# Designs tried in a protein design run: peptides against a protein of PDB entry 6RGO. Part 22

Target 1, 392 residues: chain A of PDB entry 6RGO
Amino acid sequence: MALKLLGFNQDATCFSVISSNKGVTIYNCDPFGKCFELEKSTSNDEELDFLVEMLFSTSLIAVVDKTIGASKRKKLKIVNTKRKATICELTFPHEIMDVIMNRKIICVVLKSDQIFVYDISCMKLLRTIDVRGEKLKSTSKFRNSEAVGDIGVRVSLSTDNNSILCYSSYSKSDKENAPLNDIVVFDALKCIQINVLPAVHQSNIVCIACSPDGMLMATASEKGTIIRVFKTIDTENDEPILVNEFRRGSRPSRISEMKFNHDNTLLACVGESDTIHIFALPVTTTEADANEDDTLQQSSHSLSSSINGLQYISKGLANRFGKIIVSKIPTQSQQRHVAYIKIPENAKYRIGFPKDTTNTIHICGEDGNYLVYSIPRNEVGPCTLVKSNTFD

## One batch from the design tools (peptide)

Design b1_p12_2 (made by RFdiffusion4)
Fold by OpenDDE base, seed 4:
Structure b1_p12_2 (fold): chain B 392 residues (1-392), chain A 12 residues (1-12)
Amino acid sequence: as target 1 above (392 residues)
Amino acid sequence: SQEEEIQELLEE
C-alpha cells in the first residue's frame, strides 16, 4: 500500500499518515497504536492527498482534503477526533498549501502566497499576510510567475504560546524573479512584524524551522547543503544574528523538514538523502540570575582567548542587490552533524522531538517504520535504535 | 457553542 506521511504533532506524541485504502490514520507513539482514523469520503481510486495538523495530543485537528476537486482544496475543517465531528469549516479564496498551529494560533498558507492567521480559540481572523503584495509594493510588475513546481511561501510557528511565526518572503531586489530568500519574523498574537532577515540564502528557502520557544530559526535553501540558524528577535546593530551555519553535505539534496528539540540544544534535518542529520547548537546560557549564593570556589580560569579575528570578511560581497547575510562563519568552522540516522534510500521520513526526552528523536517513514532513536551526547556517531514499530 | 467546544479541546 502507498503511505504518505503527514508528520508528527508538535511534541512528537502522535504522527499522521495517509493510507491509500483507509484515508488518514493518526498513530499514538507511546503506547504505539492507532488513535484516530478519517475514512475516505469517496470510493474512487483517486490518489489521496490531505493536510492534517494536530494540536499536540488533543482531540483537535485541522484537516484539508486535497484529493477531490478544486473546492475541497480551499476548505479547512476543524475536527474533534473524539466526537468524529467537524466543529467548523473555513473556506479560502485559493488552495491551501500548509496549515500550522499551536495552542493559540492557526496559520493557513495559500497557493496565492497569503498567510491567514487565526485565533484558535474563536477561529477569528487576526491577520492576512500577503507575501506577494509586499513584493508588489517593491516591484510594480504583476508577474503571475506561476511558482514553477513546489516553490511557495514556507512557514514555521513556535510551539509555545508566544506564537512566533517565521515565513519566507521575496527579496526587495529589482529582479523580476526575486527569490523567496528573505525571512520575516512575526508575532502572530500581536500581529506585529518583529524582524526581517534579508537574503539568508542565495536561492529560494524551501525549509524553515522555528524553535519551540521561538528564539531560534533554522533555514535551508533548494540546495540543502547549508543550514543557517538565526536568532529570531535579537539583532546586533540592526543586523540579524547568525548563531550557526551547519553543513548537511557537499552534494545538493532537498531538505523536507527540520526541527529543534525542546531545549534548543539539537537541530535535526531530513529530506531526500539517506541520512537524517542531527546538529548540536551552542547552549545559549540564558543568564538565569543564579542568585543562589552557593560558594563553590571552582577557579574558572578565564581563558580570555582574544576572538579578535572575525572583523575583516564583511566588506567584499556587498554586491548592489540587497544586504546578503554573508556568513561571518569561516567555511572551515561550518559544523557538521554530531549524530546521524541512516534511512532507506528514496524513503520519505518525518522527524519529531519528544518534549520530555531531549536526547531522543522520533522518526517515521513511508516504508511503514516508526522508530525511536537515542542521540549520543559525548561522541560524534550514529544514533542508537531504542524502539521500533510498524504501521500500514 | 463552537467556541466552547474548541476551548474544551484546548484544555486537553
Scores: peptide ipSAE 0.666, ipTM 0.971, DockQ to the pose 0.876
Fold by OpenDDE base, seed 3:
Structure b1_p12_2 (fold): chain B 392 residues (1-392), chain A 12 residues (1-12)
Amino acid sequence: as target 1 above (392 residues)
Amino acid sequence: SQEEEIQELLEE
């Protein structure tokens, strides 16, 4: 059967798939099994297309049926899976491209490059972000909307209650074809722009991940060769916003998904390549934990990869244009993966990090495999398969 | 209400 993966929920307790014959199925990871099914609304042999976002392990899902007609593609349904009932339906002026949520916020991304931010508790609109309108304020020329292929606004939301929203924005270049290579960091609760990271890549950003706590974000461009990790907030201490630069590979390959683990120690990426890459992040000791004297000698054998070489040559190229964030990390500091998973060539996979086991990764494939891997702690190498299940 | 039902699900 043709399977299409939707992805894991925020804590990787569930994943969603589209089956051509059944509609949408949500699987529980442990114990493995079907937990919800959304039946196909039509008997037609049309290719099913859905957006489904599940709120953690709750009975709350957001559903967009993209299969049938331009009208349904503009409708967001909030569904109670226990009741098998729609709680509410929202209609948008344009096609829904993405939906993301946490326990506080739901964000709806439209084909118009608009982001609608809602308080999930009452479904009240908090903000409409117009990413095109921001571009038009910087660049006088209207892009005719026709030829925007698979390049739209990308978003990621922190899974915590801080609700840090990261989204791709158009560069302030006078070029008619300004790339989506800026990142905006937005407090979705307060509706305040926290930061703007200009020109984080040379080409359009196609993948963004926010850390669970919203303190970090990862970005990848259309090239998918370099992943950059940034702090979302400027720290007063003149610390570099760019904290990591990872090399996925030398060959261009699209990255479809990136995720942080729950303690911000790992970043995984998946895409069109035969390899899931897992990168180690330096533990950002937030200075806040320095005061609790709790003597637990947990021997964190942190892999002391000798970070000695980060001589921040602050070459004061204060060129008149804003702080070029990317120029501060020497190209020599590109880290490789610490772990990897080989996947079948041409199989689309999704990734998830479970909350309770920071060195475990869940993956699922359009080949019908759900796999649990253990990530090696002390050595660079392949992940070890711990559990496997199949689904149809 | 719709809001009460959403709130119950947010507490799961």
Scores: peptide ipSAE 0.659, ipTM 0.970, DockQ to the pose 0.814
Fold by OpenDDE base, seed 2:
Structure b1_p12_2 (fold): chain B 392 residues (1-392), chain A 12 residues (1-12)
Amino acid sequence: as target 1 above (392 residues)
Amino acid sequence: SQEEEIQELLEE
């Protein structure tokens, strides 16, 4: 049977899959088993396509049926999984491309490069973000060319209540083919733009991850060779703060998903390559005020390994044309993965970090494997398989 | 209401 992965929820307690014969199935990770099933509404042998976003371990899911007809592809259903009933339905002017949520906000990304931001509690529209802006509405011939790859607005939302939304935006270049290589940081609750990171890559951004607390953001371009990590809110001299630059590989390969762990110490990436890469983030010792005496020996096992080479190249070469070129970290100072997982060639995998175990990663594959790996702390090497389950 | 039902699920 063909499986299509929908992904993990925010805390990796559940994952969703499409089975060609059954429709959507949600699995619980621990104890492992089916917790919800959404039956196929049509008896036709049409290839099933859905968006399903689950709100943590709650009985609330957002569902978009992308299988049949342009009308369903524009409908978001909020479903109670306990009742197996639709609570509400929203209809959009364009096809839904993505849905993300936390306990406060739902964001709906449309094929029109619009982001609709809702208060989840009442499903009230807070903001419509038009990423193309008013000027580009006239010239966007919908290139109906199926062949220009899945280049659209990418989004990520913090899983906390601060609801920091990061999205890709078009660079202000007067070129008809401006790349989606800017990032906007947006407070989704207040509906305020917080920051703009210009030209974070040379090509279109195809993957974004926000940290759970919304303080960090990871980005990858179509090349997928370099991952950049930025602060979202903080700036230095009105310039974006580049925290890390990671090298995934030398060969171009699309990254489909990135995630931070819950304490912002790890960043994982997965995509078209045979390898999931895990990168260590330097623990920013916030100089917490050294005053109060309390002897909580937090055994910060400092991975004190020789990452002395974070040259803060804060010098954005302000090229004469006012484009902030994010200073490229010298190729010699680009950090590699600290850990990896080998996956089958051509198998699509999704990743999740459980909340309670910061050195554990959950992965699931279209090959029907759900796998739990332990991440090595003190050495660079392969992750250790801890648990495996199969699904159909 | 639908809002009451959503609020109950957000508290899970």
Scores: peptide ipSAE 0.657, ipTM 0.970, DockQ to the pose 0.882
Fold by OpenDDE base, seed 1:
Structure b1_p12_2 (fold): chain B 392 residues (1-392), chain A 12 residues (1-12)
Amino acid sequence: as target 1 above (392 residues)
Amino acid sequence: SQEEEIQELLEE
């Protein structure tokens, strides 16, 4: 049977899949098993397409049925999984492309490059962000650039109550085909723009991950060879702070998903390649816990000595056009993965980090495998398989 | 209400 992965919830306690025969199924990770099933609305052998976002381990899900006709693709349902009932339905002017949420906010991304920000508690609209409208203020020509293919606004939301929203925006270039290579950082609760990171890649951004606390953001372009990690809020001399630049590989490959672990020490990425890559982030020691355990400092010092050379490259070279170009870290200073998982070629996988175990990663595949891996400490190498289950 | 039911689920 064809499976389509929807992904893990925020804490990797559950994952969602589409089965061609059954519709949407949500699996619990531990104990492993089905916890919810949503039947397909039609008896037809039509290819099922859904968006499903689950709020942590709660009985609240957001559902978009994309299978049938342009009308249903514009409807967001909030569903109580215990009752198997729709609590409310919202209708949008355009097709829904993505839905993200935390305990405070729902963000709905439309094919029109609009982001609708809602207070989840009352489903009240707080803000409509028009990413095209900001481009049009910079560009005199109303080209309906139909985003040719799978290039649209990308979003990520912090899982914490601070509700930091990161989204891709069009660069202020006078070019008719300005890429989606700027990032906007937005406080979704206050409805204010906090920061703008201009031209973080040379091509369109196709993947964004926000850290759980909203303090870090990872970005990848269509090339998927370089991942950049930035501070979201903090700036140095009104310039964006580049914390890390990671090399996923030498060959172009699309990154479909990136995630931080819950303590911001690891960044994982998955996509069209045969390898999930896990990168180590420098632990920003907040000055407070400097007292106790000397022993863990030695492993951090070997990474920190290579990082001290990176702080000086934060000087954005103002290009001749007054645009801050994030200076490319020299290829020699690009960090590689610290751990990896091999996955079957052409199998789509999704990733999740459990909250309670910072050195484990959950993965699931369209091959019907749910796998738990241990991430090696203090060495560069493969992750160790700890648990495996199958689903259909 | 709808808001009460959402609030109960947000507290899970």
Scores: peptide ipSAE 0.658, ipTM 0.970, DockQ to the pose 0.875

Design b1_p12_2_s1 (made by RFdiffusion4, then SolubleMPNN; from b1_p12_2, 6 letters changed)
Fold by OpenDDE base, seed 4:
Structure b1_p12_2_s1 (fold): chain B 392 residues (1-392), chain A 12 residues (1-12)
Amino acid sequence: as target 1 above (392 residues)
Amino acid sequence: SAIEELRKLLSE
């Protein structure tokens, strides 16, 4: 049977799949089992396509049926899984490409490169972000080049209540074919643009991850060889702060998903390669005032690898068009993975970090495997399989 | 209402 992975929820307590025979199934991770099924609306042997976003472990899901016809692809249903009932339905002018949410907001990405931001508590539209309109304001003659293929606006949202939205935008270059290589950081609650990271890659950004707290963002381009991690809000001399530059590999390979763990110590990436890579982030020691004597010997054997995080002040190279390009970290300073998981070739996997276990990663594959791995703390090496389940 | 149901689910 063809499985299609939809992904984990925000805390990796559940994951969603499309089964060709059943429709959408949501699995609980612990205890492992089916918690919800959405039957296919048609008896036809049509290839099922859905977007499903689940709000944590709640009974709230957002669903888009993309299987049949242009009308359904424009409809977002908010569903109560306990009642198996649609609470509300929204219709959009264009096909829905992505849906992301937290406890405060829901964002809907359209094929038109528009992002609709809603207050989830009342489904009130807070903002329409027109990424093409921003491009058109910056440059005179954009042809309505239909985005050739799978290149569109990418989004990521903080899972916290601060609701930091990161999205890819068109570079303000006078080139007709400006890539989606800028990042905008947006306070989705206040509806304010808080930062712009220009030209973070040379090619289109195809993957973005926001940290749970919204303080960090990871980006990958179509090449998928380099992952860059930035501060989202903080700037240095009005320039973006590049925290890390990770090398996934030497060969081009598309990254489909990246995620931070809940304490911002790890970044995982998955894609078309046979390997999930896990990178260590520098622990930002918040200078907590040294005063409170609380002797709790929690043996956080954090590997104090004293990688003095060279705060590489990304002196933006002004390109020939006066734009700041984020400086590349020297290849010698590019960090590799600290851990990895081997996955079957050509199997699509999704990743999730559970909230309570920062050194555990959940993965699921279109091969029907749900796997829990322990991440090594003290050495560079393979992750250890802790639990496995199968689904169909 | 639909909004009251939605608010209830957001509190789960």
Scores: peptide ipSAE 0.634, ipTM 0.971, DockQ to the pose 0.834
Fold by OpenDDE base, seed 1:
Structure b1_p12_2_s1 (fold): chain B 392 residues (1-392), chain A 12 residues (1-12)
Amino acid sequence: as target 1 above (392 residues)
Amino acid sequence: SAIEELRKLLSE
């Protein structure tokens, strides 16, 4: 059967798939098995497409039927999986492109480059962000909507209650075709813009990940060769703080998903390549716990010791136009992965980090494999397969 | 109500 992966929930306890025959299926990871099924509403042999966002391990899902010809592409359903019942339905003026949520906020991204921010507890609209309207305030020219290929606004939301929303925005350019290469950091609860990171890549941003605590964000462009990690809130001299620059590869390849682990020590990425890459982040020692004199002589060969050489390149070069350009880390200082997983070529995979095991990663493929890997701690190398299951 | 059910699920 043709499977399409929707992804893991926030804590990687469940993942969702589309089956051509069954519609949406949600699997529990441990114990492994089907926990929810949503039947297709049409008997047609049309290729099924859905958005499904699950709130952790709860019985709450957001569902959008995106199937071609379906009048439902503008409808968000909030569903109770235990009752198999729609709690509420929202209708939007445009097609829904993405849905993201936490315990406080649900964000709905439209094909119009609008982000609707709701208080999930009452489904009250808090804010409409018009990313095109922000561009039009900076550029007098209408973007012809037709030339927007598969490149829309990208979003990521912190999984915590702080509800830090990161989204791609249009750079201030006098050119009609300004790229989606700015990032806006937004407090979704207060509805305040916190930060703007200008021109973080040369081309459109296609993937964003926010850390669970909202303190870090990772970005990748259409090229997918370089991943940049920034602080979300903190600035140095009103300039964005680049924490890391990772090299995924030398060849262009689309990154489809990135995730931080729950303690912000790892960043994983997956996409069109035969390899899931896992990068180590420097542990931000919060100054507070420096008092425990535990002289554990961590042997000098710890993966942490090689990371100390990243001077915070806070020096944004103001270009000739007074724009802060994030200084590129020299190619020699670009970090590679610390771990990897080989996956079948042309198989789409999704990734998740379980909350309780910081050195474990869950992956699932359109090949019907659900796999659990252990991430090496002390060496650069392959992840070890710990558990495997199959699904249909 | 739908809101009461929603709030219950958000507490799971």
Scores: peptide ipSAE 0.628, ipTM 0.970, DockQ to the pose 0.888
Fold by OpenDDE base, seed 3:
Structure b1_p12_2_s1 (fold): chain B 392 residues (1-392), chain A 12 residues (1-12)
Amino acid sequence: as target 1 above (392 residues)
Amino acid sequence: SAIEELRKLLSE
């Protein structure tokens, strides 16, 4: 059967799939099994397309029917899975491209490059973010949305209650074809812009991940060769906002999804390549635990030595052209993966990190495999398969 | 109400 993966929920306790014959199915990861099914309402041989966002392990899902020809592409449904009932419906002026949520906020991304931010507890609109801003006034040319492929506004939301929203924005260049290569960091609860990261890539950003606590953000461009990790908040300390630069590979390959684990120690990426890559993040020791005198002289060859080379270039260039956050990091300082998973080249995969096991990753494929891997801690190498299940 | 049901699900 043709399966289309929708992805994991925030804690990787469930994943959702589209089956051409059944409609939307949600699986529980442990114990493995079907927990919800939304039947196909139409007998038409049309390829089913849906957005389904689940709120953790709760009975709350957001659903958008994106099937071609469907008048429903502008409708968000909030559904109770236990009751199989729609709680509420919202209708938007444009097609819904993405939906993200946590326990506080729902964000709805439209084809118009607008982000609608709602208080989930009452479905009250808090903010409409127009990512195009004033550029909409000059270019009456709606980019004929047929020819510009899957390039739109990308979003990620922290899974915590701080509700840090990261989104891609158009560069300030007067060029008609300005890339989506800026990042805005937004407090979705207070409805304030926290930060703007200009020109974080040379090309359009196609993937964003926010850490669960909203303190970190990862970005990848359409090239997918380099992943950058940034602090979301400017610390008062003269610390660089760019904390990591990872090399996924030398060949261009689109990254479809990135995820942080729950303690911000790992970043995973998946896409069109035969490999899921897992990167280690330096643990930012907050100064609080520095008091325990435990003299374990383990020669942590501090990864700090590679960062010191970046400090000298930043001061001189920052004054003339606004905060060039992405100094040309020497290609030699690019970190590689610490772990990997080989996947079939012809199957799309999605990834999730379970909350209780920071060194475990859940993956599922359009090949009908749900797989649990253990991530090696002390060595660079392949992940170990721990559990396997199949779904149809 | 729909809002009361929504709030209940958010507390799960």
Scores: peptide ipSAE 0.629, ipTM 0.970, DockQ to the pose 0.894
Fold by OpenDDE base, seed 2:
Structure b1_p12_2_s1 (fold): chain B 392 residues (1-392), chain A 12 residues (1-12)
Amino acid sequence: as target 1 above (392 residues)
Amino acid sequence: SAIEELRKLLSE
């Protein structure tokens, strides 16, 4: 049967899949097994498409039926999985492209490049963000929404209660074809823009990950060769702080998903390549715990990768040819992966980090494999398979 | 109510 992966929940305790014959199934990771099933509403041989976002291990899911011919692509359903009942339904003016949530906020991304921000506790609209509206103030031409292919607004939300929303925005370039290469950092609770990171890539951003605490953000462009990690809130001399620049590979390959682990020590990426890459982040020593005297000289050979100085992304000087010059970390200072997982070619995989085990990664494939890997700490190499299960 | 059910689920 053709499987389509929807992904893991925020703590990687569950993952969701579409089966062509069954509809949506949610699996529990430990103990492994089916925990919820949503039957297909149509008997037709139409390719099923859904958005399903699960709120942690709760019985709350958001569901969008995106199946072609379904009049439901504009409808968000909030479902109680224990009751198998719709709690509420919202209808939008445009097709829903993405849905993200935490315990405070639900964000709905539309094909119109609008982000609707709701208080999840009452489904009250807090803000409508019009990502095109900022551009339309500079460029009067409506791009025919049909001709913008697979490139839309990308979003990521912190899993904590701070509810830091990162989204891609159009650069202020006078070009009719301005790329989605800016990032806006937004406090979704207060409805305040916190930061703007201009021209973080030369091409459209296709993947964003926010850290669980909302303090870090990872970005990848259509090229998928370089991943950049920024601070979300902190700035240095009113300029964005680039924490890391990682090289996934030399060949272009789309990144479909990135995730931080729960302590911000690891960043994983997956996509169209045969390899999941895991990168180490510098441990931000919060200065707070410096007081307790305990003398354990464990010689942590900190792989102090000499992070050669914080390269300011100088304001992308549009050269005389209207090319955005992104300051690049020299190729010699670009960090490689610390760990990797080989996956089958042409298999789509999704990734998740469990909360309780910072050196463990969960992965699932459209091949019907759910796999748990241990990430090596002290060596660069392959991850070790710890557990495997199959699903249909 | 739907809101009371939402609040209950958010506390899980």
Scores: peptide ipSAE 0.631, ipTM 0.971, DockQ to the pose 0.887

